# Ledger of designs, part 31: peptides against a protein of PDB entry 2FGR

Target 1, 331 residues: chain A of PDB entry 2FGR
Amino acid sequence: SSVTLFGIVDTNVAYVNKDAAGDSRYGLGTSGASTSRLGLRGTEDLGGGLKAGFWLEGEIFGDDGNASGFNFKRRSTVSLSGNFGEVRLGRDLVPTSQKLTSYDLFSATGIGPFMGFRNWAAGQGADDNGIRANNLISYYTPNFGGFNAGFGYAFDEKQTIGTADSVGRYIGGYVAYDNGPLSASLGLAQQKTAVGGLATDRDEITLGASYNFGVAKLSGLLQQTKFKRDIGGDIKTNSYMLGASAPVGGVGEVKLQYALYDQKAIDSKAHQITLGYVHNLSKRTALYGNLAFLKNKDASTLGLQAKGVYAGGVQAGESQTGVQVGIRHAF

## One batch from the design tools (peptide; made by RFdiffusion4, then SolubleMPNN)

Design b1_p10_6_s4 (from b1_p10_6, 7 letters changed)
Fold by OpenDDE base, seed 5:
Structure b1_p10_6_s4 (fold): chain B 331 residues (1-331), chain A 10 residues (1-10)
Amino acid sequence: as target 1 above (331 residues)
Amino acid sequence: MEFFIGSDEL
């Protein structure tokens, strides 16, 4: 049996030129290249090809020392694995997000990530971004000649918000092909939530693909999220991403990513473009810089996620520029 | 039980 203590401390100086008031924000932020975390994981060989596992992981906020506390909300699972794959019990990434966020060249963190996995509708559920779920059972297949899949179900446990009686129920999964330089995936999910105290279905479909050419990697995402409301019509967002990364000088990586968020309920688009650079000082330590530009059109109010500095929206139709320069250390 | 600090897999 083994137990591994692991983590990442990622802290940056961040700047955004506009907040909701039109003012600049700057300071020390967290998780600009990778989400800062502390975790414990372990395995036990049970014989016969069966293994038990556990994983406990929480987010670290290096700027404030976790002033709001520490928890295992990133992952808190027990598992059985073997030739059949892996079954997990407990809070985790839902299978759809676990797979489809892997195509985000900014690791679903900082000012550069694909922001499609979002609560687009003021959903009242705790995980209405479609990223994680409580009370989750997940199953992951082995990889069979490139083909793999993951499935998940989260119990609502009769959680109610207003008249909604199934809040937090998740069902979803993905199918994928992962072979050598190629990855491609289709994810489908439905989550029960509430909007304005009324039952709402969060439906998600996501396509992802990447190809590593050796000299560069291309990655793409296509997503539709719908909050299906009984009153007021559906809140639909179509999100698109295209990114490229390339190694630089054997110790660096440059990343460029574009995303479009077509917010149908407000007939408004937002365009995000991010340039990132990572400089590896060692296998465990890197310097990084991110430069992001977010252009909101019409009624769009999206803001860059400079965690620890400013992650709110901007005024409708306003553009925001963000910068992060930081250190990532893994242990 | 073996205890490890850090993932060697990074």
Scores: peptide ipSAE 0.229, ipTM 0.846, DockQ to the pose 0.637
Fold by OpenDDE base, seed 4:
Structure b1_p10_6_s4 (fold): chain B 331 residues (1-331), chain A 10 residues (1-10)
Amino acid sequence: as target 1 above (331 residues)
Amino acid sequence: MEFFIGSDEL
């Protein structure tokens, strides 16, 4: 049996030129290149090819020392694994996000990531971004000649918000092909939530693919998120991402990623472009810089996620520029 | 029980 203590401390100086008032924000932020975390994980060999596992992981906020407390909301699972794959019990990334966020060259964090996994509809559920779920059972297949899949179900436990029942119920999964330089995946999910106290289904379909040419990697995402409301019509967003990364000088990585968020309910688009650079000082320590531009059109109010500094929206139709410069240390 | 410190995957 083993237990591993692990973590990442990622802290940055961040700037955004506009908040919701049109003012600049700057300060010390967190998780610009990787989400800062502290975790415990372990395995036990049960014999016969069966293993037990556990994983407890919480987010670290290095700017304030976790002033709001520490929890294991990132992952809190017990598992069994073997030739059949892995079954997990507990809060985790839902299978769809676990797989499809892997195509994000900005690791689903900081000012550069694909923001498609979002609560587009002012959903009142805790996980209406489609990233994680409470009360989750997940199953992951082995890799069969490149083919793999994951499935998940989260119990709602009769949670209600307003007149909405079954809040927090998730069902979803992905199928994927991962072989050598190629990765491709299709994910489907439905989550029950509430909007304005009314029952709402969050439907998600996501396609992802990447190819590693050795000298560069290309990655792409296509996503549709639809909050199906009984009253007020559907809130639909089509999100697109295309990114490239390349190693630089053996110790660096440059990343460029574009995303488009076509917010159908408000007939408004947002364009995000991010340039990132990571400079490895060691295997565990890196310096990084991100430069992001977010152009909102029409009624779009999207903001860059400068965690610890400013992660709110901007005024409708306003553009935002963000910068992060930081240190990532993994232990 | 073996105890490890550090992320092996990074």
Scores: peptide ipSAE 0.237, ipTM 0.852, DockQ to the pose 0.682
Fold by OpenDDE base, seed 3:
Structure b1_p10_6_s4 (fold): chain B 331 residues (1-331), chain A 10 residues (1-10)
Amino acid sequence: as target 1 above (331 residues)
Amino acid sequence: MEFFIGSDEL
């Protein structure tokens, strides 16, 4: 049996030129290249090709020393694995987000990531961004000649908000083909939540693909998120992403990513473009810089996620520019 | 039981 202590400390200086009042924000932020974390994981060989596992992981906030506390809300699983794949019990990434965020060249963190995995409707559930779930059972298949899949179900445990029942129930999964330079996946999910105290289904469809040409990688996402409300009509967002990355000088990586968020309920679009650079000082330590531009149109109020500095919205139709420069260290 | 320190995902 083994136990591994692991983590990442990622801290940056961040700037955004506009907040909700139109003022600039700047300071020390966290998680610009990778989410800062502390974790414990381990495995036990049970014989016959069967293994037990555990994983406990929480987010670290290096700017304030975790002033709000520490928890294992990133992952808290026990598992069995073997030739049949892996079964996990406990809070984790839902299968759809675990697979489909892998096409985001900014690793679902900092000011540059694909923001499609979002609470688009002021949903009152704790995980209405579609990223994680409590009370989750997950199953992941082996890879069969490139083909693989993952499935998940989260129990609602009769959680209620207002008149909404079954809050926090998740059902979802993906199918994928991962072979050599090619990856492609389709994900489907439904989560039960509440909006304005009324029952709402969060439906999500995501298509992702990437191809590694050796000298560069291309990646893309197509997503539809729909909050189906009993009263007031549906809140639908179509999100699109296209990105490219390339190695630079054997020690660096440059990334460019564009995303479009077509927010149908407010007939408003937002455009995001991000340039990123990572410079590896070692396998474990890197310097990085991100430059992001977010253009809101019409009634759109989206903001860049400069965690630890400013992650709120802007005024309707306003554009925001963000910068992060930081250090990532993994242990 | 073996104890290790290190991230494998990088």
Scores: peptide ipSAE 0.204, ipTM 0.837, DockQ to the pose 0.704
Fold by OpenDDE base, seed 2:
Structure b1_p10_6_s4 (fold): chain B 331 residues (1-331), chain A 10 residues (1-10)
Amino acid sequence: as target 1 above (331 residues)
Amino acid sequence: MEFFIGSDEL
């Protein structure tokens, strides 16, 4: 049996040129290249190819020392694994986000990531971004000649908001092909939530693919998120991403990523473009810089996610520029 | 029981 203590401390200086008032924000931010975390994990060999596992992981905020407290909201699972794959019980990434965020070249962190996994409505559920779920059972297959899949179900436990009586129920999964330089995946999910105290379904479909040419990697995402409401019509967003990364000088990586968010309920688009660089000082320590541009059109109010400095929206139709320069250390 | 310190993912 083994237990591993692990973590990442990622802290940056961040700047955005506009907040909701049109003013600049700057300061010390967190999680610009990787989400800062502290965790414990372990395994026990049960014999016959069967293993038990546990995983406990929480987010670290290095700028304030976790002033709002520490918890295991990133992951809190017990598992069994073997030749059949892995079964997990407890809060985790839902299978759709776990697989489909792997195509984001900015690792779902900082000012550069794909922002499609979002609460695009005024969803009242705790996890209406489609990233994690409470009360989750997950199953992941082995890889069979490239083919793999994951499935999940989260119990609602009769959580009620207004007239909605199944808030937090999740069902979803993906199918994938992962072989050598190629990865491709299709994910489907439905989550039960509430909007304005009324039952609402958050439906999601996501297609992802990447190819590693050795000298560069290309990656792409296509997503539709739809909050289906019986009253007031659907809130639909189509999100698109295309990115490239390349190694630089044996110790660096450059990344360029573009995303488009077509917000159908407000007939408004947002364009995001991000340039990133990571410089490895060692296997465990890196310097990094991100430069992001977000252009809102019409009624769009999206903001870059400079965590610890400013993660709110901007005025409708406004553009935002963001910068992060930081240190990532893994232990 | 063996105890380890370190992230393997980097």
Scores: peptide ipSAE 0.232, ipTM 0.845, DockQ to the pose 0.696

Design b1_p10_7_s1 (from b1_p10_7, 6 letters changed)
Fold by OpenDDE base, seed 4:
Structure b1_p10_7_s1 (fold): chain B 331 residues (1-331), chain A 10 residues (1-10)
Amino acid sequence: as target 1 above (331 residues)
Amino acid sequence: MELALETDPR
């Protein structure tokens, strides 16, 4: 049996030129290159190729010392694994997000990530971004010649919001091919939530692919998220991402990523472009900088996610520029 | 198992 303490402390100076009032925000923020975390994990060999595992992981907010407390909301799983794959019980990334966010070159954090995994509809569920679920059972296959899959189900436990009686129920999965330089995946999910106190299905389809050319990596995402409301029609967003990364001088990595969010319910687009650089001082410590530009069109109010500084929206049709410069340390 | 930096999707 083993127990490993692990973590990341990622803290930055961040700036955004506009908030919801049109004012600039700046300060010390967190999780600009990787989400800051503290975790415990371990395994027990049960013999016969069977292993038990646990994983407890919470977010660290280094700017305020976790003033809002600490919890294991990132992951709190017990698992069995073997030749059959892995079964997990507990709060985790849902299989679709776990796989499909891996194509985000900005590690789904900071001001540069793909923002498609979002609550597009003012959903009232705690996890309406489609990222994690409570009460989750997950299964992950082994890798068979590159082919792999994951499936998950989260119990709603009769959680109600307004007239919605199945809030937090998730069903979803992915199929993938991961072999050498190529990764490709298709994910499908449905989550039950509420919008305006009414039952709503959050349907998600995501296609992801990446190829590592050695000298550069290309990555892409295609996503449709649809909040199917009983009243007021569907809230559909088509999200697109294309990114490239390349090693620089053996110690650096440059990243460029573009995303388009076509918000059909408001007939409005947002364009995000982010340039990032990571400078590895060691295997565990890096300096980083991100420069992001978000252009909202028409009724779009999307904001860059400068965690710890400003993660709100902007005025409709406004553009936002963000900068993060920080230190990431892994232990 | 590559430590896929579990991207914290926010």
Scores: peptide ipSAE 0.020, ipTM 0.582, DockQ to the pose 0.136
Fold by OpenDDE base, seed 2:
Structure b1_p10_7_s1 (fold): chain B 331 residues (1-331), chain A 10 residues (1-10)
Amino acid sequence: as target 1 above (331 residues)
Amino acid sequence: MELALETDPR
């Protein structure tokens, strides 16, 4: 058996030119290139190609020293793995987010990521962004000639909000092809939640693809999220992403990503464009910079996610510019 | 041992 202590400390200076009042915000932020974390993991060989595993991981906030406390809300799993793949029990990334966020060149973090995995409807469930679930059972297949899949189910445990009696139930999965420079995936999920105390289904479909040309990588996402409400009609968002990355001088990486969020319930679009650079000082330590521009149209109020500084919205139809400059260290 | 950097911060 083995046990590994691991983590990342990622801390930045961040600026946004506009908050909900129209004022600038700046300060020390967290998780601009990778999410800061502390974890324990281990494996036991049971013989015959069977292994037991555990994984315990929580988020670190380097700006305040975890003033709100520490927990294992990132992952808290026990697993069995072998020639059949892997079964996981406990809180984790849901299979759809685990696979489809891999096409985000900004690693789903900082001011540059694809923001499609979101609570678009003021859903009252704890995980209405479609990223993680409590009470989760997951299964991941091996890779067979490029083909792979993942499936998950989360128990609601009769969690109630208003008249909704199955809040937090998740069912979802993906199919994928991963072979050499090519990756492509289709994900489907449904989560039970509440909006205004009424039962609501969060339906999600996501298509992702990437290709590595050696000199550059291209990546794309197409997503529809729909909160199906019995009263007041559906809240639908279509999200699109296209990104490119390239190595620079053997020690750096440049990234450019565009996203469009077409918010159908308010007939309003938001456009995001982000330029990022990572400079590797070693295998474990990097400097980074991100520059993001978010343009809201009409009734759209989206804000860039400068975690630890400002992650709120802006006034309707307003634009926001964000900057992050930071250090990432992995141990 | 390839550290599968779990990418999602949320």
Scores: peptide ipSAE 0.022, ipTM 0.615, DockQ to the pose 0.201; fails the geometry check
Fold by OpenDDE base, seed 3:
Structure b1_p10_7_s1 (fold): chain B 331 residues (1-331), chain A 10 residues (1-10)
Amino acid sequence: as target 1 above (331 residues)
Amino acid sequence: MELALETDPR
C-alpha cells in the first residue's frame, strides 16, 4: 500500500476594472493557473491485477488561510481498478466535466477558462454548474485503441427544494477517442435541480476536440446547457470555445482562448478573450500572467472569475478587463 | 496509469 500527500499553492495579485457597481476591484487572489489544493491519495495491490484506491482532496485559499474551513469537496473517493477500468464511489468530478474540461487550455482555472459549465438559471442545487456531484458512482473504461468512455450516476437521496423532490440526481457520460496528437469526445448529462422552488432538469451536451501539432495545440468546445422548467420556459445557453497554445523557449507556454456564450433566454451574447503565459522556474514552480477581456452585450451580466478578489457579475451590457499575476507551487 | 493530475479548478 502507498499514501501520498500532495498539493498546490497558487496565489496571485488580481485586478478587474468593473464590479456590479462599475468600480474596480484588486487584491490578493487564489488559483489563477491551477486550483490550490491539499490532498491525500493511495493504492493497495489486492493481487490478480485488482487495486483498491482512495483520494481525498480539498481546496486551499492562500489569501485568507482557509478562514471558512477545510473540506474534501474536490474529491472524496474510494475505488477499485484493474483491466476492466476503474469504479469510484464518492464525491468527485462528474464524468462529463472530468473529460470535457480537459479541452480548456486554462484548465478551467482563473479568469481565462471556458465558463460554459455554469449555473445559467439560478438553480438552487449545490452543483448546478455540472462539475461535481455528491453520492456519485462513476465508471471509467480502459483505452481500447484510442476509444474510451466514462459513466456516472448520483443519487438524489430524496433531497427536496420547494416542490422538487429529486434534487442532485445526476446521470451522464462521455465517449472519446484519444490517440497520439488527437483527442475528441462527446458528453451527455442530465441533473435534477430546482429553479424558484420548481423542479428543473439541467440538460447538457458537450463536444470537445484537440490536436497537438508539436509546435502548437489547437482545442475547441461546443456546448449546449438547457434548464428545462415546467413554468416560464427553458433557459438555454450555447457556448463555443476555440483556443491555441504553444511552448515558448523550452520553459514557457503561451495560451490564447476565445469563447462565446449565447444566452438565449435573454437574447444576449458575451465574448471572452484571454491571453495567458506560464513561465516554468522548475517542474513544480511557475510564474504566470493572465489578461482577459469579457464583452457583455444587451442584458448579459457575466463576470470574470478572479477568485479571492471578485467573481460576481457586472452591469448589463458592460465590458470587464481582468489581470492575474501569480506564483504556482506544487508539492 | 498515471492519471495526470488535470487539476480541475472548479
Scores: peptide ipSAE 0.022, ipTM 0.589, DockQ to the pose 0.200; fails the geometry check
Fold by OpenDDE base, seed 5:
Structure b1_p10_7_s1 (fold): chain B 331 residues (1-331), chain A 10 residues (1-10)
Amino acid sequence: as target 1 above (331 residues)
Amino acid sequence: MELALETDPR
């Protein structure tokens, strides 16, 4: 049996030119290129091709030293794996987010990521962004000639909010083809939540694809999220992403990503464009810089996620520019 | 084939 301690410390200087008051924010932020984390994992060979596993992972906030404490909310799983694939029990990424956010060239982190995996409707559930779930059972298939899949179910445990009695129930999965330079996936999920104390279904469909040309990688996402409310109609968002990355000088990587968030319930669009650069000082340490521009239209109030500095919205129809410059260290 | 679930950078 082996136990591996692992982690990332990613800390940056961040700036955004507008907050909700129209003022600039700047300071030391966390998780600009990768989410800072501390984890423990291990495996045990049980014989016959069966393995047990565990994974415990929490977020690190390098700017404040985890002033709000440490937890294993990133992942807390026990697993069995073998020729049949892997079964996981415990809090984790839901299968849909685990697969479909892999097409985000900014790794769902910092000011540049695809923001489609979001609580679009003021959902009152803890995980209404569709990223993780408590009480999760997940199954991942092996890769069969490129084809793979993942499925998950999370128990609500009769969690109630207002009149909603199934809050936190998740069902979802993906099918994928991963072969050489090509990756493509379809994800479907439904999560039960509450909005205004009323039962609401968060439906999600996501398509992702990427191709690595060696000299550059292209990646794309198409997503629809729909919060189905009994009163006031559906909150629907269509999100689109297209990104490119390329190696620079053998030690660098440049990334460019565009996203569009078409917020149907408010008939309003937001456009995000991000330029990122990573400079590898070693296999474990990198410098990085991100430059993001977010253009809200009409009633849109989206803000860039400068974690540790400012991750709130802006005034309706306002544009925000963000910068992050930081150090990522992996151990 | 180790499911090298890449350390999810997320």
Scores: peptide ipSAE 0.032, ipTM 0.574, DockQ to the pose 0.227; fails the geometry check

